# Designs tried in a protein design run: peptides against a protein of PDB entry 5TDY. Part 1

Scores and structures below are computed, not measured.

Target 1, 88 residues: chain A of PDB entry 5TDY
Amino acid sequence: EKKIDGRRKAAVLLVALGPEKAAQVMKHLDEETVEQLVVEIANIGRVTPEEKKQVLEEFLSLAKAKEMISEGGIEYAKKVLEKAFGPE
Structure headers, positions and changes below count from the first letter of each chain, unless a header shows other numbers.
Peptide ipSAE was made for these designs. It is ipSAE averaged over its two directions, with the distance scale d0 held at 1.0 Angstrom where the peptide's residues are scored. Compare it between designs on one protein only; published cut-offs may not apply.
The geometry check fails a fold that doesn't show the stated peptide or that is severely misdrawn somewhere.

## One batch from the design tools (peptide; aimed at target 1 A16)

Design b1_p15_4_s1 (made by RFdiffusion4, then SolubleMPNN; its pose is not in this set)
Fold by OpenDDE base, seed 3:
Structure b1_p15_4_s1 (fold): chain B 88 residues (1-88), chain A 15 residues (1-15)
Amino acid sequence: as target 1 above (88 residues)
Amino acid sequence: MLKELVEEAEKLLKE
């Protein structure tokens, strides 16, 4: 598998979810994180089927791992996305 | 909830 930048992964995930679901996630994020995501989405360019599959599989793996601790959906998504755009 | 988001992601993987 090709290595994908964490910020790009977040953008790919949100684009894959579609604008409605992506908006429902982003409305629970802080403004700075939203602005960063918007920039990444605006510059996402072409997303290959392989890249989309890789990102979704990674997301599902992480989500199912967290399921056992009963993390709220929006709160979990918030943490994941904030981590992607946190300090390098 | 997380379950709904997971279900949507799984649906997308089946496309």
Scores: peptide ipSAE 0.142, ipTM 0.716, DockQ to the pose 0.820
OpenDDE base, seeds 1, 2, 4, 5: peptide ipSAE 0.076, 0.096, 0.047, 0.080; ipTM 0.649, 0.682, 0.607, 0.661

Design b1_p15_4_s2 (made by RFdiffusion4, then SolubleMPNN; failed a check: too like the target's own chain; its pose is not in this set)
Amino acid sequence: MLEELVEEAKKLLEK

Design b1_p15_5 (made by RFdiffusion4)
Pose (drawn by RFdiffusion4):
Structure b1_p15_5 (pose): chain A 88 residues (1-88), chain P 15 residues (1-15)
Amino acid sequence: as target 1 above (88 residues)
Amino acid sequence: SLYEELEEEAEELLE
């Protein structure tokens, strides 16, 4: 009945990635976050492929949003450099 | 790109 929260989505994603990849992700989290995610995974309960799909698609939308922010800065910086070196 | 790699990995997981 409870709504899926961020902690749940993170646990579903880490379970879906397999242990080795999830371990590489955990190395980039602080101790408090790691312990809390361990409890969330220990309490993984049932996860259908449908729930996995929902989590992965939300992940991809956020990853794309980050890529757009990064690409936007790269495009702006290169335009500035082109103007600085070019005939303008 | 990093996103393309992440997308490929996500598609493999959805198989």

Design b1_p15_7_s1 (made by RFdiffusion4, then SolubleMPNN; its pose is not in this set)
Fold by OpenDDE base, seed 5:
Structure b1_p15_7_s1 (fold): chain B 88 residues (1-88), chain A 15 residues (1-15)
Amino acid sequence: as target 1 above (88 residues)
Amino acid sequence: EKKEEEEERKRKEEE
């Protein structure tokens, strides 16, 4: 598969969640991370069905691995975004 | 921890 960078993956996830859920996730992030996410979303361009599928599968795997699916979509999406935008 | 390692292995096998 084409390797997608973590920043683009986070932007694809937020777009896939839709504006209301994406905004709800971003309210639980620090200001610097939110600014980075807004820039990545602004530059996302075209999201392919393949990219969207890959991103959602990777993220669902991470959520299942950490048993976070039971804790709700917000804590899951927060930890996903922290991994995408966290220190390299 | 073992479940995270297994899911990381699956991701590396799909790349």
Scores: peptide ipSAE 0.109, ipTM 0.617, DockQ to the pose 0.030
OpenDDE base, seeds 1, 2, 3, 4: peptide ipSAE 0.097, 0.098, 0.095, 0.101; ipTM 0.601, 0.608, 0.582, 0.602

## One batch from the design tools (peptide; made by RFdiffusion4, then SolubleMPNN; aimed at target 1 K53; its pose is not in this set)

Design b1_p17_2_s1
Fold by OpenDDE base, seed 2:
Structure b1_p17_2_s1 (fold): chain B 88 residues (1-88), chain A 17 residues (1-17)
Amino acid sequence: as target 1 above (88 residues)
Amino acid sequence: EEELVEEVERILEELNK
């Protein structure tokens, strides 16, 4: 399993969700984070099926784990994306 | 949260056809 950069994971996820769902997620993020995501998406290049699958499975696993603890799928996505583009 | 999870599951299902 290849290691994928967190920022790239975020871009792959949003692209996979499609424009409508991606927008729904991003409207809950601050403007700076959105701008960063847009740049990553613009430079995403080629996404392999394996890479896409890996990102989505990781997200699904984490989302289900958090679902048992707290509510808010959008909030979870927000936190994932904020970590990807945080002070790192 | 369920809606987002379901969307991801849908995409995975399509990917694994």
Scores: peptide ipSAE 0.137, ipTM 0.696, DockQ to the pose 0.675
OpenDDE base, seeds 1, 3, 4, 5: peptide ipSAE 0.063, 0.099, 0.109, 0.092; ipTM 0.557, 0.643, 0.638, 0.628; seed 5 fails the geometry check

Design b1_p17_2_s2
Fold by OpenDDE base, seed 3:
Structure b1_p17_2_s2 (fold): chain B 88 residues (1-88), chain A 17 residues (1-17)
Amino acid sequence: as target 1 above (88 residues)
Amino acid sequence: MKELVEEVEKILEELNK
């Protein structure tokens, strides 16, 4: 399994979700983070099926874990994206 | 929340075909 950059993971996730669901996630993010995501998506290039599967499976695993403590999938996605593109 | 998870599961199902 290849290690994927955090920012790339976020872009792959949003693209995989499609424009409708991606918008639902991004409306919870600040403007700066959204702009950074848009740039990353614009430069995503080719996404292999293996890479896509890896990112989505990781998302599901963490989303379900957080659901047990009432955080939910949308809130998880928000946190992942903010961590990937927010200040370090 | 559940809607997003369900969508991802649907995508994964298609990828595994």
Scores: peptide ipSAE 0.198, ipTM 0.763, DockQ to the pose 0.807
OpenDDE base, seeds 1, 2, 4, 5: peptide ipSAE 0.168, 0.172, 0.192, 0.113; ipTM 0.741, 0.736, 0.761, 0.683

Design b1_p17_3_s1
Fold by OpenDDE base, seed 3:
Structure b1_p17_3_s1 (fold): chain B 88 residues (1-88), chain A 17 residues (1-17)
Amino acid sequence: as target 1 above (88 residues)
Amino acid sequence: SLLDEVVEEAKKLLEEL
């Protein structure tokens, strides 16, 4: 495992989601935050399958921890994400 | 934090899947 800073994790997550879904996330953030994310995404370079897997797993864990989404929904979404955006 | 904000919005997106 490699240590990934928070800013890079955010960029990796958005890139993994793809342009359409990333845009849906970004449109709900304030202008300053969007500007910061754009810079991170622009300079992300290559994202390894290991990085992507690590970030997605951490994201799902955080989503579950706050219990803001039903477990059933999270598990289904997890399967969808792994199928569409998981390691290649 | 930046990551926290992204996570919160991404969670909302997951609810729509």
Scores: peptide ipSAE 0.244, ipTM 0.787, DockQ to the pose 0.087
OpenDDE base, seeds 1, 2, 4, 5: peptide ipSAE 0.226, 0.229, 0.239, 0.222; ipTM 0.770, 0.778, 0.779, 0.771

Design b1_p17_3_s3
Fold by OpenDDE base, seed 3:
Structure b1_p17_3_s3 (fold): chain B 88 residues (1-88), chain A 17 residues (1-17)
Amino acid sequence: as target 1 above (88 residues)
Amino acid sequence: SLLDEVAEAAEELLKKL
C-alpha cells in the first residue's frame, strides 16, 4: 500500500461519506478543524478505489481503538460502512 | 490528530444511522 499523509486520509474519508454525511460529521468538530478539512477536501483531486479502501480500513482500526476506552458501537459502524461504502 | 478527531466523529455518526 502507498503511504498517505494524515490530512489527506481525513479528506478522503469525508469525501467517501458523501456531502450529507460529511456535513453531519463536521458538526461535531471545532471550527478550526473544520476549516482545515475544507482546505484538504478542496485540494483532494482524484481518489482511487485503492486509496479509498485503505482509508476506510484505517478508519475502522482507529474507531476500534477508541472503543477500547469509550462506549461500544464499532460492530454497527462496521456493518453500515460495509453496506454503504463496500468494495466497488 | 485531525484524522483521529474525524474518525471519532464518524464513528458516532455511524452508530446513529
Scores: peptide ipSAE 0.178, ipTM 0.722, DockQ to the pose 0.119
OpenDDE base, seeds 1, 2, 4, 5: peptide ipSAE 0.176, 0.096, 0.151, 0.156; ipTM 0.718, 0.637, 0.696, 0.699

Design b1_p17_3_s4
Fold by OpenDDE base, seed 3:
Order: structure tokens, then sequence, then C-alpha cells
Structure b1_p17_3_s4 (fold): chain B 88 residues (1-88), chain A 17 residues (1-17)
């Protein structure tokens, strides 16, 4: 797969979540971080299905690594993501 | 990183929903 800029990855993830859920995530971040994310989102352009999939997979891997207790791991995270944000 | 920060909050959100 093509290498994606780290800053762009965050923008892709937020766009994939949708505006409402993205806002819920961003309201818990500091102002400077939010401003950075807004810039990246504004310049995101077109997101390919392959790029979206790559970013979501990386997100799920990061989420699994941060879990204190394994309750289903990556597979559970995938199901939660699909149910909450829809398959994208 | 920016992605890590977003990922942490996204995971929190997923758990709360």
Amino acid sequence: as target 1 above (88 residues)
Amino acid sequence: SLLEEVAEEAERLLKEL
C-alpha cells in the first residue's frame, strides 16, 4: 500500500467518522490540536476506499495496543466501529 | 502523533456510545 502522511491519516479517520462523531472526538482535544486537524480536513481532497481502509486498520491496531484488558481485541473493535459509524 | 491522539479519543468515544 502507498505510504500516507501521518497528519493526513488523522484527517481521513475523522472524515470517516462523520461530522457529528468527529466533533465529539475533537472537543476533547486541545485547541492547537483541533486547529491542526481542521487544516488537514480542509485539505483532504478525495479519499480513496483503499486509503480509508488503510487508515481504519491502523486505527484499530492502535486501539488494540491501548486496551488494558483484551475483551475481543481487534475483532471486537472492528464490530464496534462498524455498528457505531457504519461500514466505510 | 496526531493520529495517536485522535485514535485515543475515538476509542474513548466508541466505548462510551
Scores: peptide ipSAE 0.264, ipTM 0.795, DockQ to the pose 0.089
OpenDDE base, seeds 1, 2, 4, 5: peptide ipSAE 0.155, 0.094, 0.248, 0.109; ipTM 0.705, 0.643, 0.784, 0.651

Design b1_p17_5_s1
Fold by OpenDDE base, seed 1:
Structure b1_p17_5_s1 (fold): chain B 88 residues (1-88), chain A 17 residues (1-17)
Amino acid sequence: as target 1 above (88 residues)
Amino acid sequence: SERRRAEEIEKENEKLL
């Protein structure tokens, strides 16, 4: 796996979550951070399937390990992965 | 464990956010 810049990972994740869920996440961030993320998303270019898979797997792993999201949120993340790459 | 895997990821990669 290639190391991905953290800012790029954040942009990839939000795009992968889709606009509705991405908006919900960004509502919890300060305005300056949101502006930075929007710029990053606007300049995201092409996202390879490998990058997307890596980012989503890392997100899921971190979220579960730190109990950062509800059980329902974890299930949603799994569904996003399944839609993109099939069940693991 | 999930915790160990997460810690390994954090050692190798920058934070997601």
Scores: peptide ipSAE 0.296, ipTM 0.797, DockQ to the pose 0.030
OpenDDE base, seeds 2, 3, 4, 5: peptide ipSAE 0.038, 0.047, 0.074, 0.113; ipTM 0.516, 0.540, 0.578, 0.626

Design b1_p17_8_s4
Fold by OpenDDE base, seed 3:
Structure b1_p17_8_s4 (fold): chain B 88 residues (1-88), chain A 17 residues (1-17)
Amino acid sequence: as target 1 above (88 residues)
Amino acid sequence: SFDAKKEAEELLEYLKK
């Protein structure tokens, strides 16, 4: 497992969410932060499957810990992974 | 459902690192 800095993780997550959801998220942030995120996304380059998986798994863990997941951790994780990588 | 506000709050935690 390679270490990924926060800025990179944020960019990977936003790209993984897609432009629609990413836009919704950024609407809740201040202008300076949005500009920062746009720069990070613009410079994201290539995202490996391993990197994407790592970021999403961390996010799922944090979301569950903060009770952001109401449909169950395993089921939610499955849905996220399926959308990110396709059916297993 | 998708809670964009909660997602944004979590995202900000990444940016603090």
Scores: peptide ipSAE 0.387, ipTM 0.862, DockQ to the pose 0.038
OpenDDE base, seeds 1, 2, 4, 5: peptide ipSAE 0.383, 0.275, 0.274, 0.255; ipTM 0.858, 0.810, 0.808, 0.803

## One batch from the design tools (peptide; made by RFdiffusion4, then SolubleMPNN; aimed at target 1 A16 K53; its pose is not in this set)

Design b1_p20_3_s1
Fold by OpenDDE base, seed 2:
Structure b1_p20_3_s1 (fold): chain B 88 residues (1-88), chain A 20 residues (1-20)
Amino acid sequence: as target 1 above (88 residues)
Amino acid sequence: SELEKLAEELAKLPEIVLPE
């Protein structure tokens, strides 16, 4: 699979969440990280279906590994995010 | 990584991934 820049992966996820939800999560990040992500979002350009798939799978993998939410919650999040990453 | 940081924060806010 094609290697995706780490900052770009985060930007793809944030765009999929939409402005309001993206803002809700970013307010919990440090200022420097937010500034970096905003730049990446501004320059995101076109996101391929392959990139969306890769980002979603990696995100879910990270969430599962950290066990910060229940398995049921992760499964539900997967369904919701799959729709967010769906065709435009 | 930036994605990891996002994952950590989103994990604390499961309501964000719920449909509107």
Scores: peptide ipSAE 0.344, ipTM 0.820, DockQ to the pose 0.031
OpenDDE base, seeds 1, 3, 4, 5: peptide ipSAE 0.288, 0.314, 0.238, 0.216; ipTM 0.794, 0.803, 0.754, 0.742

Design b1_p20_3_s2
Fold by OpenDDE base, seed 4:
Structure b1_p20_3_s2 (fold): chain B 88 residues (1-88), chain A 20 residues (1-20)
Amino acid sequence: as target 1 above (88 residues)
Amino acid sequence: SELEKLAEELSKQPEIVQPK
């Protein structure tokens, strides 16, 4: 399994969300982080199925471990994001 | 990590992961 750069992982998620939702989720982030993520989005290029899988799994793991969202919400988010990543 | 930061923000805005 290939290691993915931290900023790239975030960029992959943001692209999956789309520009409107990406803006919403970033609106409370610090300026420097936003700028870095914008650069990563601009240079995202091709996203492999493996990358999508890794990003989704790590995101859900983070959400679950920190109890940021309910288990039901996590399962729902998984389905939504898998669909947002598009067909493979 | 950046992904963690995003997860935290998404937790505050659960509607973002809902379909339009």
Scores: peptide ipSAE 0.590, ipTM 0.907, DockQ to the pose 0.031
OpenDDE base, seeds 1, 2, 3, 5: peptide ipSAE 0.573, 0.563, 0.425, 0.558; ipTM 0.903, 0.900, 0.855, 0.898

Design b1_p20_3_s3
Fold by OpenDDE base, seed 4:
Structure b1_p20_3_s3 (fold): chain B 88 residues (1-88), chain A 20 residues (1-20)
Amino acid sequence: as target 1 above (88 residues)
Amino acid sequence: SELEELAEELAKQPEIVQPE
């Protein structure tokens, strides 16, 4: 498993969400964080299937571990985000 | 991490991960 830096992982997720949803999820983040993420998005380049899988799994794991999203919601979110990442 | 922060914000806005 290749290591992905933190900012890139977030950028990959944000790109999958699309610009509108990305803006919505970032609206409560501090300005500096938003700026950093925007830079990472601008320089994201190619995202491999492995990166997408790794980011999605880590994201869902984080959400589940913190009990912020129900188990059913996690599974649903997984399906939605997998589709959002585009066809493979 | 940035990803964790995004997860926390998405938890507050579950509609974001709903299909369009």
Scores: peptide ipSAE 0.498, ipTM 0.881, DockQ to the pose 0.031
OpenDDE base, seeds 1, 2, 3, 5: peptide ipSAE 0.403, 0.434, 0.475, 0.409; ipTM 0.847, 0.860, 0.872, 0.848

Design b1_p20_3_s4
Fold by OpenDDE base, seed 2:
Structure b1_p20_3_s4 (fold): chain B 88 residues (1-88), chain A 20 residues (1-20)
Amino acid sequence: as target 1 above (88 residues)
Amino acid sequence: SELEKLAEELAKQPEIVQPE
């Protein structure tokens, strides 16, 4: 798999969530990180299917590993986010 | 990573990954 920049992975997720939900997710992040992510979003360009797949898989893996989302919640989140990424 | 930070924040607000 092609390595994706960390900031880009986050930007891909935020774009999928939309501006309102993206703002909600970032509201507790430090100012510098928020500014960096906003720049990445502005320069995101086209997101490939491979990038979407990698971002979704890593996100779900992180959430599961940290046990911050239940198993059932992970499956639900997967469905919601797959839909949010939109059709190819 | 930035994605990890987002995952942590999203975990605090699970309602964000709800259908619209």
Scores: peptide ipSAE 0.597, ipTM 0.908, DockQ to the pose 0.031
OpenDDE base, seeds 1, 3, 4, 5: peptide ipSAE 0.577, 0.531, 0.584, 0.573; ipTM 0.903, 0.889, 0.904, 0.901

Design b1_p20_5_s1
Fold by OpenDDE base, seed 2:
Structure b1_p20_5_s1 (fold): chain B 88 residues (1-88), chain A 20 residues (1-20)
Amino acid sequence: as target 1 above (88 residues)
Amino acid sequence: SAELEELLKEVEERVEKELA
């Protein structure tokens, strides 16, 4: 698989979610992070099916693993996003 | 806390649909 940086992965995920769900997610992020993500989304360009699949599968893997081993609510949610798509 | 947890579960479901 091709390596995709976290910023790009986050943008791919949010676009895949659609604007409604993406907006809901971003409401739980800090303002600076949101601004960065908006820029990434605006410059996302073409997303190949392979890239989309890779990003979404990675997200699910991390989310489900964390869900099974953590019950920290907000902490759980933040860790999923940060581990999957945060800065490298 | 509970709201964000629920949101993440909804996101997971949405992602699963996108992968299908």
Scores: peptide ipSAE 0.457, ipTM 0.868, DockQ to the pose 0.096
OpenDDE base, seeds 1, 3, 4, 5: peptide ipSAE 0.456, 0.455, 0.434, 0.455; ipTM 0.866, 0.865, 0.858, 0.866

Design b1_p20_5_s2
Fold by OpenDDE base, seed 1:
Structure b1_p20_5_s2 (fold): chain B 88 residues (1-88), chain A 20 residues (1-20)
Amino acid sequence: as target 1 above (88 residues)
Amino acid sequence: SSELEKLLKEVEERVEKELE
């Protein structure tokens, strides 16, 4: 696997979700974060199928792990996702 | 919080579809 920058992973995820779901997600983020993500999406270029698969599988792995070990805690979920897709 | 949690579940489902 090729290492992908966290900011790019977030952009790949949002693009993969499509405009509708991506917009719904971004409504729960602060303005500054949204602006940063918009910039990343604008600079995403082409996403290969391999890159898309890698990002989506990583996201699901972490999301499912959270569901398995904790029934609640939205803040914990945020931390997990931020750890995965935030700056490294 | 509850709404966001529901949204995250929907996101997971959407991602699963993209991986099919």
Scores: peptide ipSAE 0.468, ipTM 0.871, DockQ to the pose 0.096
OpenDDE base, seeds 2, 3, 4, 5: peptide ipSAE 0.466, 0.464, 0.449, 0.465; ipTM 0.871, 0.869, 0.863, 0.870

Design b1_p20_5_s3
Fold by OpenDDE base, seed 3:
Structure b1_p20_5_s3 (fold): chain B 88 residues (1-88), chain A 20 residues (1-20)
Amino acid sequence: as target 1 above (88 residues)
Amino acid sequence: SPELEELLKEVEERVEKELA
């Protein structure tokens, strides 16, 4: 398994979600964060099937794990994103 | 919020579909 930068993971995830869901997610983020994500998406280049699979599986695993501990929406989202795509 | 929580569930479902 090749290590992927967290910034790139976020971009891969958002692109995989499609513009509709990606936009909905970003509506819950501050403007500065959104701008950073847009930059990453703009420079994403080619995403291999292997890379996409790795990122999506990691996100899903962490999301499902955190789901077991019911928390507020904002707190849950932040923890999921932090664990999946936060600083390495 | 209920709205965000529902969105997160939808995102998870969308990811599952992409992995299928």
Scores: peptide ipSAE 0.452, ipTM 0.867, DockQ to the pose 0.096
OpenDDE base, seeds 1, 2, 4, 5: peptide ipSAE 0.446, 0.446, 0.426, 0.451; ipTM 0.866, 0.868, 0.858, 0.870

Design b1_p20_6_s1
Fold by OpenDDE base, seed 5:
Structure b1_p20_6_s1 (fold): chain B 88 residues (1-88), chain A 20 residues (1-20)
Amino acid sequence: as target 1 above (88 residues)
Amino acid sequence: SLLKEVVEEAEKLLEKIEAE
C-alpha cells in the first residue's frame, strides 16, 4: 500500500460518502477541522480506485473494531474519523 | 446512528469497487 496523508484520506472518505453523509459527519467536527477538510476536498484532484479502496477499508476496520468493544454513536464516529484521518 | 449509516455507505461503496 502507498502511504496516504491523513488529511487526504479524510477528504477521500468524505467525497466518497457523498454530500449528505459528509455533511452529517462534519456537523460533529470542530469548525477548524471542517475548514481544513474543505480545503483538502477542494484540492482532492484525481482519486484512484486504489486510494478509495484503501481509505474505505481502513475506515471500516477501525469503525468496526471499536464498535465491537465500545458504545457506538456520534461521538464514536467522530473519534474514528479523527484518529484514522487526522493530521499525522 | 451516524456511525452505522456511514459504515453502511462505506461498505456499499467498497463492494462496488471490488466488483469493478
Scores: peptide ipSAE 0.331, ipTM 0.829, DockQ to the pose 0.852
OpenDDE base, seeds 1, 2, 3, 4: peptide ipSAE 0.291, 0.320, 0.300, 0.328; ipTM 0.814, 0.827, 0.818, 0.831

Design b1_p20_7_s2
Fold by OpenDDE base, seed 3:
Structure b1_p20_7_s2 (fold): chain B 88 residues (1-88), chain A 20 residues (1-20)
Amino acid sequence: as target 1 above (88 residues)
Amino acid sequence: SELEKEVVEEVEKILKELEE
């Protein structure tokens, strides 16, 4: 598969979630991070079905992996968000 | 899609934990 920049992956995920869910996610992030994500979303351009699928599957893999190790709680949630929406 | 539904489900789980 083609390598996708982490910042772009975050934008793809947020767009895929839609404005309502994206907003719910971003309200748990610091303002600087939100501003960065908004910029990435604004410049996302065209997202191919292949790119979207790749990003969504990566997110699910990370989320499910964290669940399987029974980390749980806020710490688990923060780590997943960092992996999915944070820098590489 | 089914994939998107699963993503939303996981996001909702994470959000729930963050809000506890």
Scores: peptide ipSAE 0.404, ipTM 0.847, DockQ to the pose 0.115
OpenDDE base, seeds 1, 2, 4, 5: peptide ipSAE 0.387, 0.400, 0.382, 0.354; ipTM 0.839, 0.844, 0.837, 0.823

Design b1_p20_7_s3
Fold by OpenDDE base, seed 3:
Structure b1_p20_7_s3 (fold): chain B 88 residues (1-88), chain A 20 residues (1-20)
Amino acid sequence: as target 1 above (88 residues)
Amino acid sequence: SELEKEVVEEVEKILKELEK
């Protein structure tokens, strides 16, 4: 698979979620991060089905892995968000 | 799609935890 910049992956995920759910996610991020994500979303351009699938599957893999190791709670949630929407 | 539905489900789980 092709390597995708982490910042772009975050934008692809948020766009895929739709504005309502994306907004809910960003409520839990600091203002600087939100501003960065908005810029990435604004410049996302065209997202191929392959790219979208790759990003979504990576997110699911990370989320499910965290669940399976039974971290639980807020710490688990924060780690998943960092992996999905933060820098590489 | 099924993939998108699963993603939304996981996001909702995360949001639920963050909102505690």
Scores: peptide ipSAE 0.451, ipTM 0.866, DockQ to the pose 0.115
OpenDDE base, seeds 1, 2, 4, 5: peptide ipSAE 0.412, 0.449, 0.434, 0.444; ipTM 0.850, 0.866, 0.860, 0.864

Design b1_p20_8_s4
Fold by OpenDDE base, seed 3:
Structure b1_p20_8_s4 (fold): chain B 88 residues (1-88), chain A 20 residues (1-20)
Amino acid sequence: as target 1 above (88 residues)
Amino acid sequence: SELEKEVVEEVEKILKELDE
């Protein structure tokens, strides 16, 4: 497994979600974060199927792990977003 | 794909919680 920069992982994930879902996610982020993500997306270049799979699986793992902890609510959601879309 | 569908599902759960 190749290490992927956290910023790139965020871009890959957002692109995979598509513009509609990506926009919905970014509505819950501050302007600076959104601007950073847009830059990453603009410079994403080529995403291999392997890279995409790796990023999506990592996101699911994090999301499901937090869900199993049963933190629930906004706190859980924010933590998942930070892990998936924030810097390493 | 199945993987993408699962990702969307989890994202929707998160978005729902953020909207509460």
Scores: peptide ipSAE 0.453, ipTM 0.867, DockQ to the pose 0.111
OpenDDE base, seeds 1, 2, 4, 5: peptide ipSAE 0.425, 0.403, 0.394, 0.275; ipTM 0.855, 0.846, 0.842, 0.791

## One batch from the design tools (peptide; made by RFdiffusion4, then SolubleMPNN; aimed at target 1 A16 V55 L60; its pose is not in this set)

Design b1_p21_3_s2
Fold by OpenDDE base, seed 3:
Structure b1_p21_3_s2 (fold): chain B 88 residues (1-88), chain A 21 residues (1-21)
Amino acid sequence: as target 1 above (88 residues)
Amino acid sequence: SKEELEKEVVEEAEKLLKELE
């Protein structure tokens, strides 16, 4: 499996979820992060099935791990996105 | 709600992953 840039992973996930779910998720993010995500999504280009699969598997693994200790799955997603698009 | 969204997102992700396997 190939390494995927963190920012790209976030974009792939949101695109995969579709506009409805993506919008719902982004409602919980700050405006700056949303703007960064939109830019990344706009430049996502082609997403291979392999890449999509890899991103989804990683997300589910992390989400379930978080769920095991708390009900803050969305909060975790926010942290992931903020880390991906936040200051380097 | 936040909890509902979490469940929906996970469920959708699982569905999408299944379609890829």
Scores: peptide ipSAE 0.432, ipTM 0.862, DockQ to the pose 0.765
OpenDDE base, seeds 1, 2, 4, 5: peptide ipSAE 0.434, 0.431, 0.426, 0.408; ipTM 0.865, 0.863, 0.861, 0.855; seeds 1, 2, 4 fail the geometry check

Design b1_p21_4_s4
Fold by OpenDDE base, seed 3:
Structure b1_p21_4_s4 (fold): chain B 88 residues (1-88), chain A 21 residues (1-21)
Amino acid sequence: as target 1 above (88 residues)
Amino acid sequence: MSELEKIEELVEEALKAPGVE
């Protein structure tokens, strides 16, 4: 599979969240990071269902690696992320 | 932390790892 750039992954997720939620996520990031993300979002182009699936799985993997979710919360976390991306 | 706060952290982590084709 094609490795997706981290900036691209972030942009895909933020766009999926919508402008209001994306703003809430980004409000705590430093100005430079926000500027970079805005550029990526502006140039997001088309996001395929396959790319969305890959991004979702990679974020889930990151969450597990960082121990952000318990064993019992894995499925819940997956659902939360899926809801963020919305229906396909 | 809230769901949004968790997503924020995930975004920050994603930005640390650029992809390579």
Scores: peptide ipSAE 0.447, ipTM 0.798, DockQ to the pose 0.057
OpenDDE base, seeds 1, 2, 4, 5: peptide ipSAE 0.412, 0.436, 0.444, 0.399; ipTM 0.792, 0.802, 0.797, 0.785; seed 4 fails the geometry check

Design b1_p21_7_s3 (failed a check: too like the target's own chain)
Amino acid sequence: SAELEKLLEEVEKVVEKLLAE

